# Peptides against a protein of PDB entry 7UQJ, part 288

Target 1, 160 residues: chain A of PDB entry 7UQJ
Amino acid sequence: PELYQNFNITPPRGVLFHGPPGTGKTLMARALAASCSSDERKITFFMRKGADILSKWVGEAERQLRLLFEEAKKHQPSIIFFDEIDGLAPVRSSKQEQIHASIVSTLLALMDGMDNRGQVIVIGATNRPDAVDPALRRPGRFDREFYFPLPDVKARFKIL

## One batch from the design tools (peptide; made by RFdiffusion4, then SolubleMPNN)

Design b2_p26_5_s2 (from b2_p26_5, 10 letters changed)
Fold by OpenDDE base, seed 4:
Structure b2_p26_5_s2 (fold): chain B 160 residues (1-160), chain C 160 residues (1-160), chain D 160 residues (1-160), chain A 26 residues (1-26)
Amino acid sequence: as target 1 above (160 residues)
Amino acid sequence: as target 1 above (160 residues)
Amino acid sequence: as target 1 above (160 residues)
Amino acid sequence: TPLNTTPLTYSNFDELAAEAKARVAA
């Protein structure tokens, strides 16, 4: 907020971490959460996998999303991290099950319903940004995207 | 085992690794397994995801848990690592499916049935220790908990 | 590919990365993909989770596998990485659902149908090589296996 | 099409972290 306020920029509600899987998107989202957490100001970090919301909560995925956003709002400042968000919000196709369309609509509504003044940041991680519904990638939603390149092979061999 | 034998400490039957996901709980559990494995004494490392036991083994999850513990006992010294143990043993609620209650009861019984002299260590990893059934967190089960803080961002950049 | 051409070795159609989870199999598969990608020759990296193919594509998993291999062939040179391949191709048991048997049969046929001259490498990652259908581990399929040991604890404490 | 795509680099991480902090602080 403060940095965005200084620039008169509406803070992005959502950040899309995209890049090849295993590039550390999940790790970075957590690092950001930790770095934003001070002793005085603990950030509550909510993590969900997109596919888990669809599979574990068959018929209640929409409600679970609502509850997640409510809980995140209750525990501000908070980060909602959707890992594998392409699993939750696949590109809308006419052939997609109505269930997916409803869940995507719910997520869109929840992101749109976040007051810009709310201390809730949504981070979506995907390996396939183009597999994420373009409606989620619009301004006021996941309007910032961070590409996680594969670390240089030389850097990777130092990790192994 | 040896480290605990030297200190006349009854090795904890279960260790709960908790902390934000991507903090390396799974990685650490494995590191511990590797470090405890010498050329003379190979530790057999069993890994299961909590949610996978529920989903893959519908109606046989209890039996699969029993078989896992039997196999671990047969291949001593061994580590049973439950990743995402909150998926296997969610907090008991009156609304939980009887299946979950039965699986949790089986896991409790298996942990209680471990002879303290057995060289089987159970490690549960969770992002939500409070989402793990409190019965699992009692003495003689997951009685030791290790918090995995997020590594410092500076430390993380050395990992990335 | 080039490395194998220089040695007059028919490139293995499939490589099984096995080892404990979090040993960096996925990361290594990607590093290999990146290392094999030059400015002149980009390798297309396809990644699927075994369990996701079963769950997301109920009744179409076979078709999705075919499409994946077709797309990989179209975008040669390519790597198809199956993460958690034991979820896609569990050991055939007489009790396995016909669906699993059909998917496994499809994957076998697809791997067998890869022209040795095709620049499509299949990498399967599993934590449980023995949970992978032995038919997949035969020559001309996942005929090379790479064990990903846990990095030495001393090395790990440098990563943590 | 990505609206604002920035490569994650070690150099820009501190900026991203600062930006994330600022977004949580508001």
Scores: peptide ipSAE 0.000, ipTM 0.252, DockQ to the pose 0.028; fails the geometry check

Design b2_p26_5_s3 (from b2_p26_5, 12 letters changed)
Fold by OpenDDE base, seed 2:
Structure b2_p26_5_s3 (fold): chain B 160 residues (1-160), chain C 160 residues (1-160), chain D 160 residues (1-160), chain A 26 residues (1-26)
Amino acid sequence: as target 1 above (160 residues)
Amino acid sequence: as target 1 above (160 residues)
Amino acid sequence: as target 1 above (160 residues)
Amino acid sequence: TPLDTTPLTYSNFDELLAEAERRVAE
């Protein structure tokens, strides 16, 4: 939050961290959450896994997302981190597609409903950015995408 | 491998990265893997998830671990990274405990069977080090443990 | 610091993070600082920019470096992070070369003067590793180098 | 299930984000 105010950058409502597994997307999100807080201004970090949203909260996922965003707003400045947001991808069953569509629609509505002045940052992490619903990647949602490359093979040798 | 050779440090057979989720265990493992490779001597990085070892390879997990270690030895210098190694923890069913015990026993045997001169490093990452079988944490296995703390409030004061 | 003790790895006196601008060298340094601090054992993180060492402390830079290393030693375990350490590179004026040579010489002496058992880690970050004085890259100084590759061009565009 | 509301208090987000943004811009 303070970052964006200090730099006169409109805080992205959502940031998509994408890249191969173990490129530190979750670390970076935590480190970002880490670095935005001050002694005077603590940031609250909320973490959810995309697969957990689907599997643990079947039929309550939308409500849990709403509660998550309400809690994040209540505890702002805050970061909501969705790890494995590609786990919100529909499994090919029509019933799962409907559930997915509802959850994604709810997430879209929650992201769209955030006041741009709200000190809530949403970070999605995925290994498969193309498996993330394009609607989530539109302006006002996950409108910034961060690629976490694999450290290339050459980078590997000089660090020994 | 080269790191340990260059520093005259006996490469640990295994390194346990532990700490809260998203503290960068996987990133650090990749960065370390990245650090150890040169243009002349590329390190091969093998990654497996603990849960995948149990779930995807039920009845073949031991064989897949053996093949993994053989491939790692063949492609040495190499790093084997076990993400979520706490996912090798038994789910409380007696049948899963037996499967777990067999897999862990196989992993122990593979780690013990590695020549200390082998250029294979095993990195385990867990969010719950206490959920990792104590046998894996013994000397000659995951004998080194790296804590990845959440940057606590107090780290913040000193990191300013 | 704790990381290196826990791993029985002699902490490098210096680690050079290199790679294109923005590749999160500073982030990684902070994340490492964060990751090494526990509730029981806080790491103190000291940050300086290479350009600031030259520009803000003209004529006092050597003294400020000494004070920095003394403070870091006093507050160990500690990390000294030099961001943009390539900014300690001489601008081609003979006067700036002399100032640079003195500052670099002081930094070399401070790094050489650190007891290997000291819980002070020095991290240098640069976008131009070839602009870093080769003397800094010798064993017992920045003896480890970490390359932070650019995310591939396509990743860059989506992140903007 | 209680929301894991662990406040991650970090001071240097500005620099991390600016650096993440620079990583991203690069």
Scores: peptide ipSAE 0.006, ipTM 0.318, DockQ to the pose 0.057; fails the geometry check
Fold by OpenDDE base, seed 1:
Structure b2_p26_5_s3 (fold): chain B 160 residues (1-160), chain C 160 residues (1-160), chain D 160 residues (1-160), chain A 26 residues (1-26)
Amino acid sequence: as target 1 above (160 residues)
Amino acid sequence: as target 1 above (160 residues)
Amino acid sequence: as target 1 above (160 residues)
Amino acid sequence: TPLDTTPLTYSNFDELLAEAERRVAE
């Protein structure tokens, strides 16, 4: 929020963190949440695993997403972090994924319905950006993508 | 390896990274791998998810662990990172977990069988350290534990 | 602190993070700060830019460094992170850098004056380790160096 | 608006994070 206000940048509604497992996507999201949180203006950090939304909330996933966004809106400024977002919103492949299509549609609507003045940032983390529904990667949704490369194993720690 | 050599410290055979999801356990493991790798001496980083070893290799998990440790030994200096290690080595609760007990026993034997001169570091990451078999948390195994707290949103960054 | 206590290692007074821009030096410093902070034992993280100490505090830089170290000592366990530390402590080249020489001397004295029981860690980050005064890179100061290479996107992690 | 596919080079992150900290300080 303040980070983007002071940059004179429209805060993305969504940011996609992509890169190999263990490149610090989730840590970054938390560090951003912590860094944007002052004593006066605490950022509320919501974390969900994409697969957990599907597995724990079979048939209720849409409602759980709505509740999550409502809670995030209530506790502004806030960050919603979806870990493994490719598990939440897989690329629409087969007709059998109607459940996934509905969840994706709900997430799209929730991201689109975020007022530009809302201090809610959505961060999605994935190891497979190409496995995320392209509809989520459009402007007004996850319209910023950040690649987390593997830290190059070439770091010479000269411990002197 | 070199980090510990230069400290005149016996490198732990195993390090347990524990803490909430997204506290940078995997990033730290990769950063440590990167950090210990020079242009001349690349550290090979092996990553496995604990649950993947169980799910993908039902009945072969013990063999896969042995192969992993052999490959890590072949590519020394190396780091073996087990993400979600609580999924690999759950606390031995019920008689039905004979498969888990065998996998744990294999991992224990592999960690015990690491020659102290071996430049193989094992890093386990978990969100649930109490769900890891206590036998893995003993000296000569995961004998060092690092807590990765949530970046406390209350960390008063008094940037004075 | 606890990391080093559990390692039975004397915590370095200073750690130098070096590497190209973009390698996660500041992220790592924050992640370390976060990781060392528990619910019971919050680490206070102090951040300063090296150039800011020179530019904002012309003639007061020495006093500001002393105040920073006093505050860090007061809020133990703490991390002092100097970003762009090469701007704070350039290699002593010409007679005209008397101001820099005094600031460097003050920083050296502050690092030397840290009681070994002090839970204050100093992290310096630089893109130019060779531009840092060698006096800072001696034992009891920034005696540990960590290279952050560019994440080589080409690091073929054969996840076999 | 083109997708800002700017790789978070760890630099951009360090800058973003440093700037985030500066803003928390203010």
Scores: peptide ipSAE 0.006, ipTM 0.338, DockQ to the pose 0.066; fails the geometry check
Fold by OpenDDE base, seed 3:
Structure b2_p26_5_s3 (fold): chain B 160 residues (1-160), chain C 160 residues (1-160), chain D 160 residues (1-160), chain A 26 residues (1-26)
Amino acid sequence: as target 1 above (160 residues)
Amino acid sequence: as target 1 above (160 residues)
Amino acid sequence: as target 1 above (160 residues)
Amino acid sequence: TPLDTTPLTYSNFDELLAEAERRVAE
């Protein structure tokens, strides 16, 4: 708490984890959820894959997103982790624009509708941050971005 | 290979990393590749997603697998990491049997065809080990399985 | 902030990452530093190996630690990551007691001397948490510990 | 907010979470 008070940093509503595949984005999100859970305060971790929402919930993706955010709010403090969020919310200008536009708009509205005081963090993970709709990467949404580099050769040697 | 020779451990041809999503399977595979890489001996890390091979390489998935294994053998020592291998090689009895059967058969043949002397390790990661064709989980293939638990409550508390 | 206020969790001054080698401790530490850096607020990541401080800075290790903490404070928000901290701060009762005692005492003093309001996090990584001086693992120091499990002993043996 | 490229460690995550929690609590 106090360290953060000194940082004068407002928690992001949304955090974008980006970087090459297998750099630990999803692990980190879980580790975060784990690290923030105490015996007194368990964080509920919700995980969805962007492509799964898009492919499995065709026509219901918007409703599934709403339910996810409602459930996360009900079970706060919570983390909603979207793995492969570029699969859920591709750039609007992609040729699949119309089908994704409603899903993106729903996600935008859900992120904007989160109470600033809500104990819900949204983490999006992607390997392609530039494939994510720029509207999601704006302040009040995924306004913080974390790059997960490949383990550098130096980090590599140090893990061995 | 040499590390295994020094341990008198036969290197697995294949290792299945399984556990809940975001438990670090992919990160671990990269960390392993990193850890086994020295300045003198760099491990080449090949990564593919099972679902990507299936979806992006429809009709060429078998060829892409062959090329991947050939390239890995050419650039040995190497790790081939299949993320979400359950997407590549679902259980044969699944309703999509015919389309996947050839891909699974190719992967089986490629794993069986790896020379015991090859410095190629295959790592498959899945969230659903029981969704992976049992034939892949047999000796000489993914005969070694590693469970990636959720960060345990203890690790969780210590991170909080 | 609000989420942490609601967690009533004091940010650790120090976090101990422990677990078998190659479990991603160093990778995680670097990922955290990257994840906490924004365009508006870049986190400065300082990394030292415990053994390097001990071996390379014989007679100056204390000064190097002081300089490191001063530089981290100057460039806050910052992370100081000690890789292999058991090499820096072995248990006092080890036969190398006298030479290490001063280094350990310096590190203890530096961690104790961090303003509760300082934007400096110290992460120690070790493969041997029990080899780290228990004084470092007390509240206000490395008071939070994260276990990096082996990928199941099966996983490690299968990767080696 | 710039993309933090630093690998998420648990400590920074606790900080990020503590900060996220603090900002949510504010």
Scores: peptide ipSAE 0.009, ipTM 0.362, DockQ to the pose 0.068; fails the geometry check

Design b2_p26_5_s3 (from b2_p26_5, 12 letters changed)
Fold by OpenDDE base, seed 5:
Structure b2_p26_5_s3 (fold): chain B 160 residues (1-160), chain C 160 residues (1-160), chain D 160 residues (1-160), chain A 26 residues (1-26)
Amino acid sequence: as target 1 above (160 residues)
Amino acid sequence: as target 1 above (160 residues)
Amino acid sequence: as target 1 above (160 residues)
Amino acid sequence: TPLDTTPLTYSNFDELLAEAERRVAE
């Protein structure tokens, strides 16, 4: 995406924002979305919660993911923000495997199918990066990880 | 609390952060929590999700709320952050009235029982302030509301 | 910086946060500062207002900028946040040209002199990106711009 | 006491956040 070409960075297909809950991941994602828009170039920001995709779209989650990526592509440049992505694509554990496997597989395919030249950025936010399927954390997917620490007091905010 | 005196604001018993999902409500709450801590005065930040209180604490939600407020009082100065508080205390609708009425009543009583001189601040975050029981939005409860708007995409961020 | 290496992104020398006042620019800068800190790696956050650099450091602004960058380098990984950077580095207009030209030139030189491998990130926040000297907005300087849109005004931040 | 209706400008929010971030690490 020109979004990243202008940054002289290889556009990640996906960026993982991780850190304790309420560390600003979603704000940052929105700030990034807003921040990638210009007067000449509006970025369409799509937000979905991982838990909502599983709970509200039971049996249609894969279709809704496809539609989301298609809509993002139609409205490019676009940012897709998955809040609580650990809820959407948890680590494959034996009992949840069947329902989650298809959703994870679909998200993987959608991220793999994103032309790196496409003006669609995917941001995933999680409180538990280790709970996100490692397949999503590979190059060409969420290959960039942003840690949102607890605003750690030890960050010497020398407001000098 | 000196927290709010430093801001020249009367300490609310509760602050409602509302606005679209991912507008920074939770970040702001944490930012406020941490911003209210000093080298001389650590603020204890308690975070709970409204949905988690209902789902994980079924039948114990009132007790867990009481324990949370007691723990916050023991560790004062403290901030209690309720993320997705609309999930905890939705507007009284006829069918959900019985389960939610007791939790809402407990939260109301806990907020009313907070000595305004106590160094406990309650922050509620919601995507739907109109879905929060109006009883919680009254003076002495969540009497201050902060809207977190969508960072409106329209204006010029060149994320190059 | 490893800040960005951990993110698998090429560290910008500078990031410009722009958008109307009250849009979260400084919040985001601080959230980034904190978010780039880990238990193993504290980030030093330096905040300066552009107007303060001009008003408080009259005749020493260039020296103070150099000292700021040196201190940031000594305390790396570091974030330098310039709030109201349009006040520090306004677009060269004929009457302000002489005093501002030296400060702008110094900031340009400091940003150009930052080793991209150095763990120092510069964030500039402005309400008027078009008032920032275009020389600062070039690659290797504030080459990344983040728009902080107005929280659409109906955001009654009733700090009641 | 009247509630201060001063809009949280993000400039104040930002001081709030940095101070906040400085305080959560302790």
Scores: peptide ipSAE 0.000, ipTM 0.372, DockQ to the pose 0.038; fails the geometry check

